# Peptides against a protein of PDB entry 3ESW: the designs that were tried, part 251

Target 1, 322 residues: chain A of PDB entry 3ESW
Amino acid sequence: NNIDFDSIAKMLLIKYKDFILSKFKKAAPVENIRFQNLVHTNQFAQGVLGQSQHLCTVYDNPSWHSIVLETLDLDLIYKNVDKEFAKDGHAEGENIYTDYLVKELLRYFKQDFFKWCNKPDCNHCGQNTSENMTPLGSQGPNGEESKFNCGTVEIYKCNRCGNITRFPRYNDPIKLLETRKGRCGEWCNLFTLILKSFGLDVRYVWNREDHVWCEYFSNFLNRWVHVDSCEQSFDQPYIYSINWNKKMSYCIAFGKDGVVDVSKRYILQNELPRDQIKEEDLKFLCQFITKRLRYSLNDDEIYQLACRDEQEQIELIRGKTQ

## One batch from the design tools (peptide; made by RFdiffusion4, then SolubleMPNN)

Design b2_p28_5_s2 (from b2_p28_5, 19 letters changed)
Fold by OpenDDE base, seed 1:
Structure b2_p28_5_s2 (fold): chain B 322 residues (1-322), chain A 28 residues (1-28)
Amino acid sequence: as target 1 above (322 residues)
Amino acid sequence: DMEKLLELKEKIEKLKKLAKKQEEELKK
């Protein structure tokens, strides 16, 4: 009797799909209780939840996408993408074109569009006067600054003219399209929105040790790709641990379809104590939030995302970017 | 649970390869 291996494979795939889908069913009462207890008793868990409520959804704003696309020099961007795509002799693949687009957006953003701001220039003395600025501390926003989701304003005094210059730390990414300056927070915030505005699958990565960056899902590479706008970096997850010798404890990725602990991708050495939450509780928390974010998706969408999640988990365990 | 899932996936891929090989042998 010729074993019908195709029939067996099909049956196993059906059972596997059903098993995967069963994990994404509505949370059991016991899971809800565990979740509620965790976020009420663990400050780190509460922080992750709070971030997920903002970062997972805030960038899915069609009005913002339109404003971004109207603000960027799309002609320059696509001209450069087309030029680089043509050099590599690729006749085929809409998928690889997107990688070139992200690389050009990194270049354009850092070189042509946005500026790093350690200290502001003096409003009175003009450009290239930041060297003369002394920090006086931070204040709350004034009435104008508060319109743009500003939580903190850094205050500087000019050593030359004695005038005060305000550096508002805006969280409104649309305001950042105007100001075009900031630190890692402003860079990552606006760049995440820019990538989203091109219809890309993007996650915001929060590092507990005061850095933030993005991940982009490359259809060409079939994986999540590290993207840091500050560094003009594409697919270099090692830069923090190896190049900077940075000590880190947690890296959490926030996207529309899930929350994932991506620490294993970025923390390659000099790991700090992971003492903020039990590993099992963090895993549960991320899975629970991810499950909630997927409640409105159909079975096929859930299955495709679950297959992607599995591939990522394999990558993170094996320590190999496939 | 993930190890078991990986093992299952590997088994499925192996079965698919065997099925394809069997189809190629039947066409000869």
Scores: peptide ipSAE 0.026, ipTM 0.577, DockQ to the pose 0.551
Fold by OpenDDE base, seed 2:
Structure b2_p28_5_s2 (fold): chain B 322 residues (1-322), chain A 28 residues (1-28)
Amino acid sequence: as target 1 above (322 residues)
Amino acid sequence: DMEKLLELKEKIEKLKKLAKKQEEELKK
């Protein structure tokens, strides 16, 4: 009896697709109740939901993408990408060009475009005066600062001239194209928008222990790639746990197509207690939000993303990024 | 559910390998 293994494989693949698609159908009433109870009773879950409502959608703004592309030196960027691609990339295929683009954007952003701001320069004394600045604390935004989604303003006094300098912590990434300075929050916020403006699949990674970075989906590597604009880092997920010896509990990635616990990618040692939520509830929460983000997608898109998610979960379990 | 999916996917990949092997044997 010649077993038609190809026919059986095709039938199983159809059933597999149907099963995957069935999981992304409208949530059952019991799942909705579980979700509502979780976000109302667990502060960490509420925080993840709140972040997802912003971070999963805010960067999908075509008007912002246009402003970014008009603001960046695209001629310089593409010249540098083309130069590096011409050395190595022709043999490795066209998909590697995007990896070179992201690497150049990291370089350009850190070296040519954006500045780290531990303390602001004195608005009165001018450049290179941050050493003279004493922090006085933080306050709410004024009427002008509030126009740019500013939650907090850090206040500094100049030890030389006595004047007050304000450092607004803007959350509007378009305002950051003007100010061109900040800390990890501003860096990651604007850099996420920059990557999105090139049509890339990007996630914003929130670490509970006060750091943030990006992930980019490399078509060449066929996986999510660590990207830290502050560090000019590409595919170095170990830098926090190993190089910094940072203690961490949670890393959550936020993208247009899903919310994913990526802690296993970044927490390689010095794991802090994961006591903010039950592991089963966090898994449920991320899956539930991801399901909601995909409600408007067609069956083929849902299936492709589900295959990508499965591959990522296998990667995270097997530790294959070493 | 994910374990069942992974198991199903592994079965599909095994069947594809067997199908390919049969095709190679039929070409001999």
Scores: peptide ipSAE 0.031, ipTM 0.640, DockQ to the pose 0.717
Fold by OpenDDE base, seed 4:
Structure b2_p28_5_s2 (fold): chain B 322 residues (1-322), chain A 28 residues (1-28)
Amino acid sequence: as target 1 above (322 residues)
Amino acid sequence: DMEKLLELKEKIEKLKKLAKKQEEELKK
């Protein structure tokens, strides 16, 4: 009796798909109660929810994508991508091209487009005058700054001319296309939008210990890839824990299709106490938000994303990039 | 639940490989 392995595999796949899809059905009343109680009683959970409400959707703006693509030197970018792609002997149409694109976007963004701003230059004295700037503190935005989702403005006095320079911390990434300067927040915000503008699948990663970066889903590598615009870093998740010896507790990734605790990817040593929420509650929270973000997707989309999520969870548990 | 899912996935992948081998053997 030739065991029809193909028939058995198909039947198991159907049952598996049905099982996976069953997890993404509308939340039970008990899960809703648990979620509500968690976000009302746990500040960290409330913070994750609040971030998800913004970060999971804000970058899915076609008008912003158009503005980005009109602002970038696409001719230079694609010329460099094509050059490096051809140099490595890849054929046109390979999924690896997007990895080259992201690497060039990292280069272009850091080298040609955006500037790190520890302290602003003096508006009166001009370029390279940041050394003369003394911080006076922070204040609320003025009427003009408020138009660009500015939560705070850092105030600096020039030691040379005595003039005040304002450094508004804009959260509007379109304004950042004009200002072309900031710290990790502005860098990650605009770079996330840039990657999204190329049609890439991108997550914003928030670290509790005051850093932020991106993840890009590489179709070639078939996994989420660490991307830090500040560091011009591609697939180097170890840089924080190992190279910087940074102590960290939580890294949470926010994307259009889900919220994921990615701490295991980045926290390789010097782990700080994870005391802000119970592990089970954090897992539940991320799954619950992810489930909500997927409510409008069809069964095939849900299944594909669930398969991707499972592969990521395996990766995070095994510590091996598959 | 995740262990069971992993086991199921591994079983499915093994079965797919066996099915593919069987198809390749039948084409010879």
Scores: peptide ipSAE 0.029, ipTM 0.630, DockQ to the pose 0.519
Fold by OpenDDE base, seed 3:
Structure b2_p28_5_s2 (fold): chain B 322 residues (1-322), chain A 28 residues (1-28)
Amino acid sequence: as target 1 above (322 residues)
Amino acid sequence: DMEKLLELKEKIEKLKKLAKKQEEELKK
């Protein structure tokens, strides 16, 4: 009896697909109760939920994508991408082109487009006057600043002219296309939108210890890739723990298709206590939010994303970037 | 347990590649 191993393999794959799909069906009443109790009783869980409600959807705005593409020097960007791709990329296949694009966007954004703002320039004295600025504290937004999702305004006094300069911390990424300046929050916010505007799979990574960055899903590498616009960094997840010697407890990635604890990718040493939530509850929370984000997807999309998630979890356990 | 799961996954990925290759040969 020639065992048709191919037929058995196909049957097993079908059963496996069905099993995976069964996990993404509507949440059971008990899961909903657990979720509600968790977000009402745990402040960290409530924070993760609140961030997911914004970060998982805000960048999926076609109108914003159009504005971004109209604002960027696309001719320069694609010229540089094509130049680098022509050197090395043809031998490695078409999927590597997106990696070259992201690397050029990192270069363009840091070198040509956006500016780091530790302190603002004096509005009266003009450019390169930030050295003369003394912080006075923070205030709420005024009527004009509030139009651009401004949560806080840093106030500075010029030591030279005595005038007050306001540095609004805008959360509207379209306003950041105009202002062209900020810190890690503004950099990551606008850069996440830029990457999304090119049709890329992007996640926003929040670190509890006051840093933020992106992840891009490389079709060439077939994995999530660390991307930090502030550092012009591509595929260097170690920079925080090793190069900066930064102590960290949580890194959470927020994307349209899910919320994932990516702490294992970035926390390589100097781990701080993970005492904000039970590990099992955090895992449940991320899975539950991810499941909700996928409710409108078809079975094939759900299955492909689940396969990607499994591959990522294996990567995170092995501690090896494939 | 994790090593066995990883071996199983590698086997599944090899099987998926073989299945895809067979589908491409059937389209010729």
Scores: peptide ipSAE 0.019, ipTM 0.484, DockQ to the pose 0.103

Design b2_p28_5_s3 (from b2_p28_5, 19 letters changed)
Fold by OpenDDE base, seed 2:
Structure b2_p28_5_s3 (fold): chain B 322 residues (1-322), chain A 28 residues (1-28)
Amino acid sequence: as target 1 above (322 residues)
Amino acid sequence: DIEKLLELKEKIKELQKKAEEQKKEEEK
């Protein structure tokens, strides 16, 4: 009796699909209870949930995408992308064009568009006066600053003229298109929106140890790619652990389709204690939030995303980024 | 269990490969 391997494979594939889809059905009452208890009892879980409610959806704003595309020098960007693609990209296929686009956006953003602000220049003395600025502390936003989702304003006194300069830490990425300055938070926030404005699959990565960056899903590489706008870095997940010798405990990626613990991609050495939540509870939390984000998706979309998630989990377990 | 799912997916791929091998033998 010849074993019909094709029929067996088809049957198993159907059962596999059905099983995957069953995981993304409405949460069981027990899962809801576990989730509620976890968020109410664990501060880290509450923080992850709070971040997911913002970061997973805020960048999916078509009006913001239009404003970004109208603000950027698209002619320069595409000219540079086309130039780099014409050198090497033709041999690797059309899917690599998006990797060239992200690399140019990193260049453009860091070199031409946005500025690092350790200390602001004095509003009275003008440019290149940050050396004369003494921090006085932080305060709440004024009425004007509050319009742009400002949580904190850093206050500086000029040692030369004695005037006060305010450095609002705006969370509105559209305001950042105007101000064009900030630290890692502002850089990552606006750059995440920029990448989203090109229709890319992007995640915001939060590191507990006070850094943030992006991940971009490369169709060419068929994986999530590390992207740091501050560093002009593409596909260098090792820079924090190895180059900076940074100690880290958690890296959590937030995207429209899911929340993922990506710590294994970035924490290669000098791991800090992961004592904020049980590993099983963090895994449950990320899966539960991801499930909620996918409730409106069809079965095909859910299945494709689940296949992508499985590939990422294999990558994260096997360390196969190199 | 992600491991069981991965095992199942690997088994499906193995069976698909065997099915392709059988087709190639039947075409000879």
Scores: peptide ipSAE 0.105, ipTM 0.760, DockQ to the pose 0.618
Fold by OpenDDE base, seed 5:
Structure b2_p28_5_s3 (fold): chain B 322 residues (1-322), chain A 28 residues (1-28)
Amino acid sequence: as target 1 above (322 residues)
Amino acid sequence: DIEKLLELKEKIKELQKKAEEQKKEEEK
């Protein structure tokens, strides 16, 4: 009797889909209680929740996307992408074009558009005067700085002219299109918005040990790809643990469709104690927030995202980038 | 739960492969 393997496979696939969809149903009362208790009793969990409320949705602003696209030199960007794509892209298919776009955006952003700011230039002495700047500390924003989601202002005194220069740490990415300077926070914030403005699937990765970067979902590579605008880095998740010998405990990715612990992608050595939350509670927290972010999606969208999540979990467990 | 899902997904892929092999044998 020839076993109808096709019918069995179809039946199992239906059961699998139903099972996946069941995980994204409305949270049980016990899960809601567990979530509330966790965020009220664990400071790290509260921090992850607070970040998710901002980072998962703030970049999904069509008006900001328009402003970004109007501000960037799109002619230069697409000219460079087309030039690189014309060399080999036709053989690899259309999906590779987006990888070339992200690589060019990394180049353009670092080389042509944005500036690293360890210390500001003196407002009085002009350009290339940062060497003369002495930090005096940090203050709250003034009335003008407060309009641009400024939490902190670094204060510097010029050793040459004695004048004070303010370096506001703006969290408004539209203001960063004007100022075009910052550190890892400003770089990652604006670059995340830039990638989103091209319609890309992007996550903001927060590292507990004072660094931030992006991930982009490559349709060509069919996985999440490390993207660091500060480093002009594409697909180099090892740079922190290996090249910098950085010690790290947590890396959490925040996107429109979910929150994911991506620590295993980046923490390859020199792991710090993961003592801020129980591993089971962190896993539960990320899954619970992800369920909430997906509440308005249809069954097909939920299923496709769940399939992508599973592939990522396999990658993170096996340590194999496919 | 992930391991069981992975096992199920692997089993589905195995069955799909067998179904394709069976179709190729019936077309001969």
Scores: peptide ipSAE 0.119, ipTM 0.769, DockQ to the pose 0.576
Fold by OpenDDE base, seed 3:
Structure b2_p28_5_s3 (fold): chain B 322 residues (1-322), chain A 28 residues (1-28)
Amino acid sequence: as target 1 above (322 residues)
Amino acid sequence: DIEKLLELKEKIKELQKKAEEQKKEEEK
């Protein structure tokens, strides 16, 4: 009696799919109560929820994608991607082309497009005058700055001419296409939008210890890949813990399809106390928000994303990139 | 729960591989 291995495999696969899909059904009343209690009683949970309401959806704007693509030198970008792909990419298959694109976007953004701004140049003295700038503090935005989602404005006095220069911290990524300068927040904000504008699966990673970066889902590598625009870094999640010797407690990834605690990818040493929330409550929170973000997806989409989530969780537990 | 799901997924892959091997033997 030949064992029908195909029939058994199909039956088990159906049961597995049904089980996975069952996790993404509408939240039970008890889960809703737990969620509401958590976000009302825990400040960290409230912060994660607040960030998810913005970061999970803000970059899915077709009008912004068009403006980005019209602003970038696409001819230069694709010329460089094609050149690098022609050297080494043909042997690895078509899916590697997107990895070359992200690497070129990192190069282009840091070298040709955007500038780091520790201190602004003096508006009166012109370029390369930041050395003459003394910080006076921060204030609220004026009427013009407020049009571009500005929360704070850093104020600087020029030691040479005595004039005041304002450095508004814009959160509008379209305004950042004009200003072409900022710190990690502005860099990550605009670069996240740039990657999204190419139709890529991208997450915004927030670190509690005042850094931010991206993750890109590589179809070639079949995993989430660390991307830091400030560092022109691709697939170097160790850079913070090892190279910088940075102490960290939480890294949370925000994407259209979910919120994930990615701390295990980046916190390799010098872990700070994770005392802001219980681990079980953080896991519940991320899963609950993720479930809500997927309510409009079909069963096939839910299943594919769940399979991706499982692979990521395995990676994070094993500490091995598969 | 994740470990049991992983074991199930591995078992499904093993069964699929055996099914493909059987098909290749039947085509010879």
Scores: peptide ipSAE 0.098, ipTM 0.758, DockQ to the pose 0.465
Fold by OpenDDE base, seed 4:
Structure b2_p28_5_s3 (fold): chain B 322 residues (1-322), chain A 28 residues (1-28)
Amino acid sequence: as target 1 above (322 residues)
Amino acid sequence: DIEKLLELKEKIKELQKKAEEQKKEEEK
């Protein structure tokens, strides 16, 4: 009797799918109680929840995507992508084109579009005058700055002319398309929106130790890829721990489809104490938020995302499968 | 839980591969 391996595989696959889907069913009352208790008692959990409520949804704005695409030099971008894609040949298929697009967007954003702002230039003295600027501190936004989701304004005095220059820390990425300057926060915020505007799967990665970057899901590499707009970096998750020798405790990725602890991807050495939350509680929190974000998805979408999550978890546990 | 899921997924892939091999042998 030939073992019908096809029938056995199909039956096991159905059971596997059903099991996976069962994890994404409505939270049990006990899970809701655990979640509520966790976010009411743990400040780190409150922070993760608060960030998820913003970062997981804010970039899914079609009007913003249109404004971004109208603002970027798409002709230049695609011309450069096509040139780089043509050099490596068409042998790797259409999926690799998106990796070239992200690499060009990193180049374009850093080289042509956006500016790093340690200190603003003096509004009176003009360009390249930031060296003459002395920080006076920070204050709340004025009535105009408040229109663009500004939480704080850094105040600088020019040592040359004595005039005050305001550097609003805008959180409105559409305002950042106009200002075209900022630090890691503004860079990551606008660059996340840019990548989203091309229809890409993107996560915003928050590091507790005052850095932020993106992850892009490469269909070619079939994994989440580190993307840092500030560094023009693609697939270099080691840059923080190794190159910068940065000490880190938590890296949390926020996307439309979930919240994931990605610390293992980036914290390769110099790990700081993870004392803000119990590991099991953080895992539970991320899973619970992810489950809520997927509540409106169909079973096939849930299953595909769950398969992606499992692959990522394997990667994070085993290290990069070379 | 992840390890058991991974083992199950690997077993499904192994069975799928065996099923494809059987189909190729039956088509010969």
Scores: peptide ipSAE 0.099, ipTM 0.751, DockQ to the pose 0.490

